# Peptides against a protein of PDB entry 6GMG, part 76

Target 1, 331 residues: chain A of PDB entry 6GMG
Amino acid sequence: DSDDRVTPPAEPLDRMPDPYRPSYGRAETVVNNYIRKWQQVYSHRDGRKQQMTEEQREWLSYGCVGVTWVNSGQYPTNRLAFASFDEDRFKNELKNGRPRSGETRAEFEGRVAKESFDEEKGFQRAREVASVMNRALENAHDESAYLDNLKKELANGNDALRNEDARSPFYSALRNTPSFKERNGGNHDPSRMKAVIYSKHFWSGQDRSSSADKRKYGDPDAFRPAPGTGLVDMSRDRNIPRSPTSPGEGFVNFDYGWFGAQTEADADKTVWTHGNHYHAPNGSLGAMHVYESKFRNWSEGYSDFDRGAYVITFIPKSWNTAPDKVKQGWP

## One batch from the design tools (peptide)

Design b1_p23_1_s2 (made by RFdiffusion4, then SolubleMPNN; from b1_p23_1, 13 letters changed)
Fold by OpenDDE base, seed 4:
Structure b1_p23_1_s2 (fold): chain B 331 residues (1-331), chain A 23 residues (1-23)
Amino acid sequence: as target 1 above (331 residues)
Amino acid sequence: SAENAARAQLINEAGKEAEKASL
């Protein structure tokens, strides 16, 4: 029950982490030990280590979303989301493929749609766009200068995002970031901000007015990226889990993974930080664990989810929650 | 929202990995 959630206690600023444990190619630790690592590595504001505040510890206690929340400085809005979908693969497999033994037509179509998403290309698209945004942020001291730079960069690259409406999540993302407006954050200066990336896993079959089959096996037409831009309309994501296919089966509503702004060019070497559930040390779920996974282990997801999105947001450059290099585990 | 965050329940990663390995 959500009532069992506990805020992890404060950790001394100079307390070093205990070693992480290897788990299925990931590095794993309990949430309190992640707080120790976070204070040593990610807590810096203007080059100074900070103790994780009570508010930040409370955000972290919410589990997978809490890891993204504490590092981005805001609850995920998921407005600027990217994915890659192979329409030709999807059409070809539907036409020439066949259901597996015991697989219904709806199960087959849902599976083929899931398999037609390319997580690596979706991630690469988000990195490309984040790079364009970072160039546009450089030397821009007001929002108008940033938007002008962004339009020029997109025109030079012949990017379809240049045709997006001025009110789109793409152009409004910076102005809608709380830390951009904060005096100790961006202070309304775009050149003080940088683009960062996180990922969300979720279920496509969320429409309650749709067939039971779409809710159980996925909606093949839902949450596809727009051609050319790669933008996903996330407005219909209501954090509704997959419907049970058998009695006693249950699915979770979402997963979140934090990437930040790593410069590692090889996607397979990038590190994704995520949590298992909200912190309930005295409840049935137990203590929250934090995982640092390689991209392959993150992008595989779970049977609970048939969609992945890569989301861009912004943080102040003075924050160290998104360093150029992330080391998996401890030491 | 805080309500959405309160519903953030994943099963243990070990359980999910075991499920993947069984497929």
Scores: peptide ipSAE 0.029, ipTM 0.676, DockQ to the pose 0.054
Fold by OpenDDE base, seed 5:
Structure b1_p23_1_s2 (fold): chain B 331 residues (1-331), chain A 23 residues (1-23)
Amino acid sequence: as target 1 above (331 residues)
Amino acid sequence: SAENAARAQLINEAGKEAEKASL
């Protein structure tokens, strides 16, 4: 029950983390130990370590989304999301493929749609766009200059994003970032901000007006990226979990993984930070654990989800929550 | 919103990984 959620206690600023434990090729620790690591590595504002505030600990206590929340400085809005979908693969598999033994047509279509997404290409697209945005930010001292730079960069690259409406999440994302407007953040200066990436796993079959089969097995047409841009319309994502296919089956509503702004070119070597559940040390779920997974472990996801999106947001450059290099685990 | 965050009912990843490994 969400009522069992507890805010983790404060950790002394100079308290070193205990060693992380290996778990299925990822590094794992309890939330309080992650707070210790976070204070040592990620807490820096203008080069100075900070104790994780009560508010930040409260955000973190929400589990996987809490990890993204504390590091991005805002609750995920998911407005600027990217994915890659192989339309030709999808059409060909639907035409030439057959349901497996015992697989329904709806289950087959849902599976084929899921398999037609390329997580690596989706991530690469988000990284490409984040790089373009970072170039546009670098010398822009007002939003107008940023937008002009962004349009020029997109035109030079012949990127389809240049054709997006001025009110598109793509162009409005910076101005809608709270930390951009904060005096100790961006202070309305784009050059003080950087683009960062997180990922969300979720279920496609969220439309309650759709068939039960779509809710159970996925909606093959939902949450596809727009051709050329890779933009995903996330407006229909309502954090609705997959519908049970059998009695007693239950699915979770989402997963969030924090990447930030790692410069590692090899996707497989990138580190994704996420949590298992909300912190309930006195409840049935127990204490929250934090995982630092490689891309392979992150992108594989769970059967609870048939969509992955790679989302761009912004943080102040003065924050160290998105360093160029992330070391998995401790030490 | 806090309400959306409260619904972050991720099951223990160890359990999910075990389930995945069993499939």
Scores: peptide ipSAE 0.029, ipTM 0.673, DockQ to the pose 0.043
Fold by OpenDDE base, seed 2:
Structure b1_p23_1_s2 (fold): chain B 331 residues (1-331), chain A 23 residues (1-23)
Amino acid sequence: as target 1 above (331 residues)
Amino acid sequence: SAENAARAQLINEAGKEAEKASL
């Protein structure tokens, strides 16, 4: 029950983390130890190390979303989401493929749709767009200058995003970022902001008016990226988990992974930070754990999810929650 | 798998409450 959630206690600013533990090809630690690492590595504002505030510790306590929340400075809105979907593969497999033994038609279609998403290409698209945005933010001292720069960059690259509506999440994302408006953040100066990336895993079969089979096995047509742009309409994502296929089966509603602004060109070497569940040290779930996974471990996801999206948001350049290099584990 | 079982405990129910407050 959400009532068992506890805010992790404050950690002394100078307390060093204990070593992380290997866990399924990733580095793992308890949330309190992640707070220690965060204070040493990611807490910096204007180059000054900071203690994680009570508010930030409360955000973190929400689990996987809490890791993205504390590092982005806002609850994930997921509005500027990207993915890659191979439509030709999907159509070909539906036409020429066959259900496995014991697999229903709906299960087959859901699986084929899931397998038609390319997580690496989705991530690459988000990185490409974030790079364009970062160039547009450079030397832009007002939103108008940023938008003009962005349009020029997109035109130069012949990017389909140049045709997006001015009200689209793509063009409105900066102005809708709270930290952009904060005096100690962007202070309405785009040049003080940078684009950052996180990922969300979720279930496609969330429509309650759809068939039970779509809710159990996925909706093959849901949450596909728009051709050319790679934009995913996330408006129908309501954090509804997969429906049970058997009595007593339960699925998780989402997973969030924080990437930030790593400059590592090899996707497989990038580090994704995520949590297991809300912090309930005295409850049945126990203490929250934080994981630092390589891209392969992150992108594999879980059977709970059949969609992955890569989301762009913004943070102040003065924050160190999204450094160019992220080291997995401790030390 | 043991990993899936550990994550199936990702009852992000707490996330639902936070989202209701932020949306």
Scores: peptide ipSAE 0.029, ipTM 0.666, DockQ to the pose 0.367; fails the geometry check
Fold by OpenDDE base, seed 1:
Structure b1_p23_1_s2 (fold): chain B 331 residues (1-331), chain A 23 residues (1-23)
Amino acid sequence: as target 1 above (331 residues)
Amino acid sequence: SAENAARAQLINEAGKEAEKASL
């Protein structure tokens, strides 16, 4: 029930954050304290600190998706998504492996499919593509120049993305970004934009016409990346949670983690910002908490999810929501 | 949609972390 969601109050622009709490390799804080950090570190537009607006505080109040929403400037569309799947591992484990004691065949196949995804390689692919896009954005003053640069970069790298249709989310992503068209954003100038990354965790077994076993244990064939490109067709993702396997069991519909544009080459040292749930300080869920996790802690996910995708979008270079370096916690 | 955002109910990470620690 969304009825208990509350928009966090405004925080004074100059209010410093309280220290974050360390928890299992993460830095944790309440949403109001994250707003204070955000205003000090991430709020800058053209080098000037900004108070988080009521609209931005409302977006943030939606929980994990709210963290990505406030930092990207738009609700996640998830159209330009990447993953890595080891097809040979999957086939070999299905052929030579056996169900564990008490594990059904469907549960075994779902588990083997989940274990055949490589989160690190999926993230690396998204970073590679974002780097190509950033080079194509450089010195491009219109969309045509950007697209020409992008095609040249892909040709030079012999990248399979060069064969994508002109209507593909890959080529249409920039033109479909609201902040690209804004006067105080990109102002239709690609050179004012940069590529950024976030991640989504979700359930594969979302087809209501499929077997109950696929809804409970996963669909081994769903949401696999295309060979060569790494692109995931997200059109069937409807935010449907995993089906209960036992009475009283419940699963969450998705998780979102914000990376932005960190330049740290070691994936294990990258910081991912995410939230636990919508802000309900007077409800059963309580206040929203924000976490800054290392990649390992983010990529492990939960039993609620059997898919991870790494998504590219764009923000204006004048925004400081995606800095080159992110420090975990406070101070 | 805003409706999909409203259902973003990650339950208490403390419960999920406990699940990870028990594995």
Scores: peptide ipSAE 0.029, ipTM 0.677, DockQ to the pose 0.042

Design b1_p23_1_s3 (made by RFdiffusion4, then SolubleMPNN; from b1_p23_1, 11 letters changed)
Fold by OpenDDE base, seed 3:
Structure b1_p23_1_s3 (fold): chain B 331 residues (1-331), chain A 23 residues (1-23)
Amino acid sequence: as target 1 above (331 residues)
Amino acid sequence: SAADAARAELINQAGKEAELKSL
């Protein structure tokens, strides 16, 4: 029950973390220990360590979304999302493939659609776009200059994003970022901001007006990226979980993974930080745990989800929540 | 699957917090 959620207590600024433990190829720790790591590694504002505030600890306590929330400085809006979908693979598998023994047609189509998403290409597309945005930000001292730079960069690369509307999530994302407007953040100066990436896993079959089969096994046509841009329309994502396929089965609504702005070129070596559930140390769920996963462990996801999106947002360059290098675990 | 086994340990078959409106 959400009523069991507790805000983790403050940790002394100079308290070192305990060692993380391995778990399924990930580094795992309890949320309180992650706060200690965060204060040592990610808390810096203008080069100075900060104690995680009560507000930030409260945000973190919400679980997987809380990790992205505390590091991005805002609740995820998921508006600027990217993915990659192999339409030819999908069509070919539907045509030439067959349901497995005991698999329904709807289950087969949902599975084939899920398998037709390329998580690595989706991530690479988000990184490509974030790089373009960062170049556009670098020497722009107002939003107009940023937008002009962005359009020029896109034109130079012949990128289909150049055709997006000025009010699209792509062009409006910076102005809609609270930290961009903050005096101690961007202060309306794009050159003080940088693009960052997080990922969301969710269920495609969220349309309540659709068939029960789509809600159980996925909607093969939902949340596909637009050709050329890779943009995913996230407007229909309402955090509705997969419908049970058997009695007693239950699915969770989403998962969030924080990447930030790592410069590691090898996708397989990138680190994704996420949480299991809201912090309920005195409840049935127990204490929240934080995981640092390699890309393979993150992108594998769970049976709860058949979609992954890679989302771009912005943070002030003065924040150290998205460093160039992330080390898995502690020490 | 390995992913499903990990889910059982990580998420503990429980729901996650609902979306909150940004302040």
Scores: peptide ipSAE 0.054, ipTM 0.735, DockQ to the pose 0.195
Fold by OpenDDE base, seed 4:
Structure b1_p23_1_s3 (fold): chain B 331 residues (1-331), chain A 23 residues (1-23)
Amino acid sequence: as target 1 above (331 residues)
Amino acid sequence: SAADAARAELINQAGKEAELKSL
């Protein structure tokens, strides 16, 4: 239970990390060693290394979400989420496909829906939008200028996001970012901010009023991206895990992966940082581990989840939690 | 599969905290 969660101790600022270990194509380490790496590589504010604060260590201790939390500077709100769904594939597979041996109709539909999401295209859409946002930020010294630039960029690209409401998560995301308002952050200057990306894996069948089959096998209609924009309505995501299909089976509620602002054009070479569980060194779960995975390993997900969303948020450019290049593991 | 093994290492042995949005 969360009651066993412990905040990792402080690590000396100059302590170098121990080598990461390979784990199924990922680089893995214990959370304390990640803190050491983080202090050496990602902690920089205005070019100066910082010790991870007690507050940041506490955030990190929450597991996979903690990795995104400490690096983004805020708890994930998941409001500006993107995905890609192949509607034609979905329809064709439902029409022409058949359940596998022993597969129920609901299980078949849930599987086909899951398989109709394209993680790479979803990620690419988020990167495209983040790039547009970054261009809009570059020379904007107030929010109005940012929004005007953003609308112009979208109009030039004939992007459907130009038609979003001014109160939409898309246009409100910057103003709702705490670090944008901080004196040592954005200081209300958009040009001091940059767009960053993280991913969330979660279960589609979260509606308690829906059928048990949808909760067990997925809701094929839930959390689909809007046509043209790729925006996913995340309002129904309540961190409800998949329902067990057999006695003793259990599923976890979510997974989070931190990408940041890597400039690597090849998606397969991008590095995603995530944690396994909350830090419980004296509990049954044990110490939290941090993983740095390539996109292939991240995007594969787990049977616990049938949705992946790529979320945009913002951090100050003075932070080094989202560098252009991320190295997997240590050294 | 490698994915199944990864799940066992990453998830099956340890739950993730549930209602963190309330923080």
Scores: peptide ipSAE 0.069, ipTM 0.739, DockQ to the pose 0.134
Fold by OpenDDE base, seed 1:
Structure b1_p23_1_s3 (fold): chain B 331 residues (1-331), chain A 23 residues (1-23)
Amino acid sequence: as target 1 above (331 residues)
Amino acid sequence: SAADAARAELINQAGKEAELKSL
């Protein structure tokens, strides 16, 4: 019940975290201990540690989305999303493949579509675009200069994103970032901002007017990236979970993982931070836990989801919520 | 939005933890 959500209490600024628990290649801890780590490692504004505010603790209490929320400084809008889909693989498997024993045609098509997404290539595309954006930001002191730099970078790379409309989320993302406009943030200076990445897992079969089979087994045609750009139209994502396939079965609505701006070139060595559920220490769900997972563990996702998107947003360079290097667990 | 934040509270299933333990 949403009424069971509790805001975690404040932690003293100098309180060190307890050791994380290793579990299946992940590092796990309770939310209160993550707050302690966050204050020691990620809280810095202009090089000074900050106590996590009541507002930030409230955001964090919402679970997996709360981890991305507190580190990005805003609720995820998911407008600038990237993925990679192998159309040739999809067509070949549909033509030459067969349903497994007991698998329906709709279940087979949904599975083949899910398997035709490449999470690593989707992540690589988002990193490539974030790198281009960061170069465009570096010496730009107004939005016009940023956009001019961005267009030049895209032209030099012969990137299909150069053909996007000026109203596209790609070009409007910076101006639509609250922290860009804040005096203690970007203060309308692009050179004070940096691009960061998070990921969302969600269900493709969200159209209530579609067949029951698409809602149960996925919509093979939904949330595919545009050719050349890799952009995913997220406008139809309404946080609707997968429909049950059997009595008593239930699915969750989404998952969020925070990457930030790690410079590790090997995708498999990158660390993703995420939560299990909203904080309900006195409820049936119990306390929220925070996980730090390697890319393989994150990108595998759950049966609840058949889509992964890698989303770009922006934070001030003065924030330390997206450091170049992230260490898994504690110490 | 506040409505989106309220929906985030629906991330509550024991199934997610169970899958984390099975991986």
Scores: peptide ipSAE 0.025, ipTM 0.640, DockQ to the pose 0.086
Fold by OpenDDE base, seed 5:
Structure b1_p23_1_s3 (fold): chain B 331 residues (1-331), chain A 23 residues (1-23)
Amino acid sequence: as target 1 above (331 residues)
Amino acid sequence: SAADAARAELINQAGKEAELKSL
């Protein structure tokens, strides 16, 4: 029950974390121990460790989204999302492929669509764009300078994003970031900000006006990236879970994984931090656990989801929630 | 939004946990 959610207690600033536990190639720990790690590694503001505030602990207590929330400083808006979709593969498989034994046409189409997304290429696209944005931010002391730099960078790279409307989430993302406007954050200075990445897993079949089959097995046409840009229109993502296919079956609404700004070039070596569920130490779900997964384990997702998006947002450079290197687990 | 935050509480029902344990 949502009413069982509890805010984790404060941890002393100098308390070292206990060792993480290996879990199927992931490093796993209880939320309180993650708070300890976070305070030692990620809490730094202007190079000084900070105790995780009550507000931050409350955000964290919401589970997987809480990990992204506490590290990004805002609840995920998912407006600047990227993916990669192989249209030719999709068309060819639909034309030449056949449903498996016992698979309906709708199940087949949903599966083929899911399989036509390339998580690695989607992640690579987000990293590419984040890199362009970071170059545009570096010497920009106002938003106008940032936008001008961004347009120049895109033109130099012949990137299709240069053709986006000025009102596009791509150009508006920085100005819509609360920490950009904060005095102790960006203070309206783009050069004080950096682009960061998180991922969301979700269900495509969220349109209530669509067929029941799309809600059960996926909407093959939903949440595809725009050609050339890789931008995904997330406006229709309402956090609606997959519809049950059998009595008693239930699916979860989303998963979030925090990447930040790791510089590891090998995608497979990147670390993704995520939570299982909201913190309910006295409830049936129990305490929240935090996982640090490699990209392979993160990108695999669950049957609950048929879409992955890689989202860009911004944090102040003074925050250490998105370091260049992330070590999996503890020690 | 508060509504979005409330929905975050639906994460990791028995299905997701079972899949995680099967990986």
Scores: peptide ipSAE 0.027, ipTM 0.648, DockQ to the pose 0.075

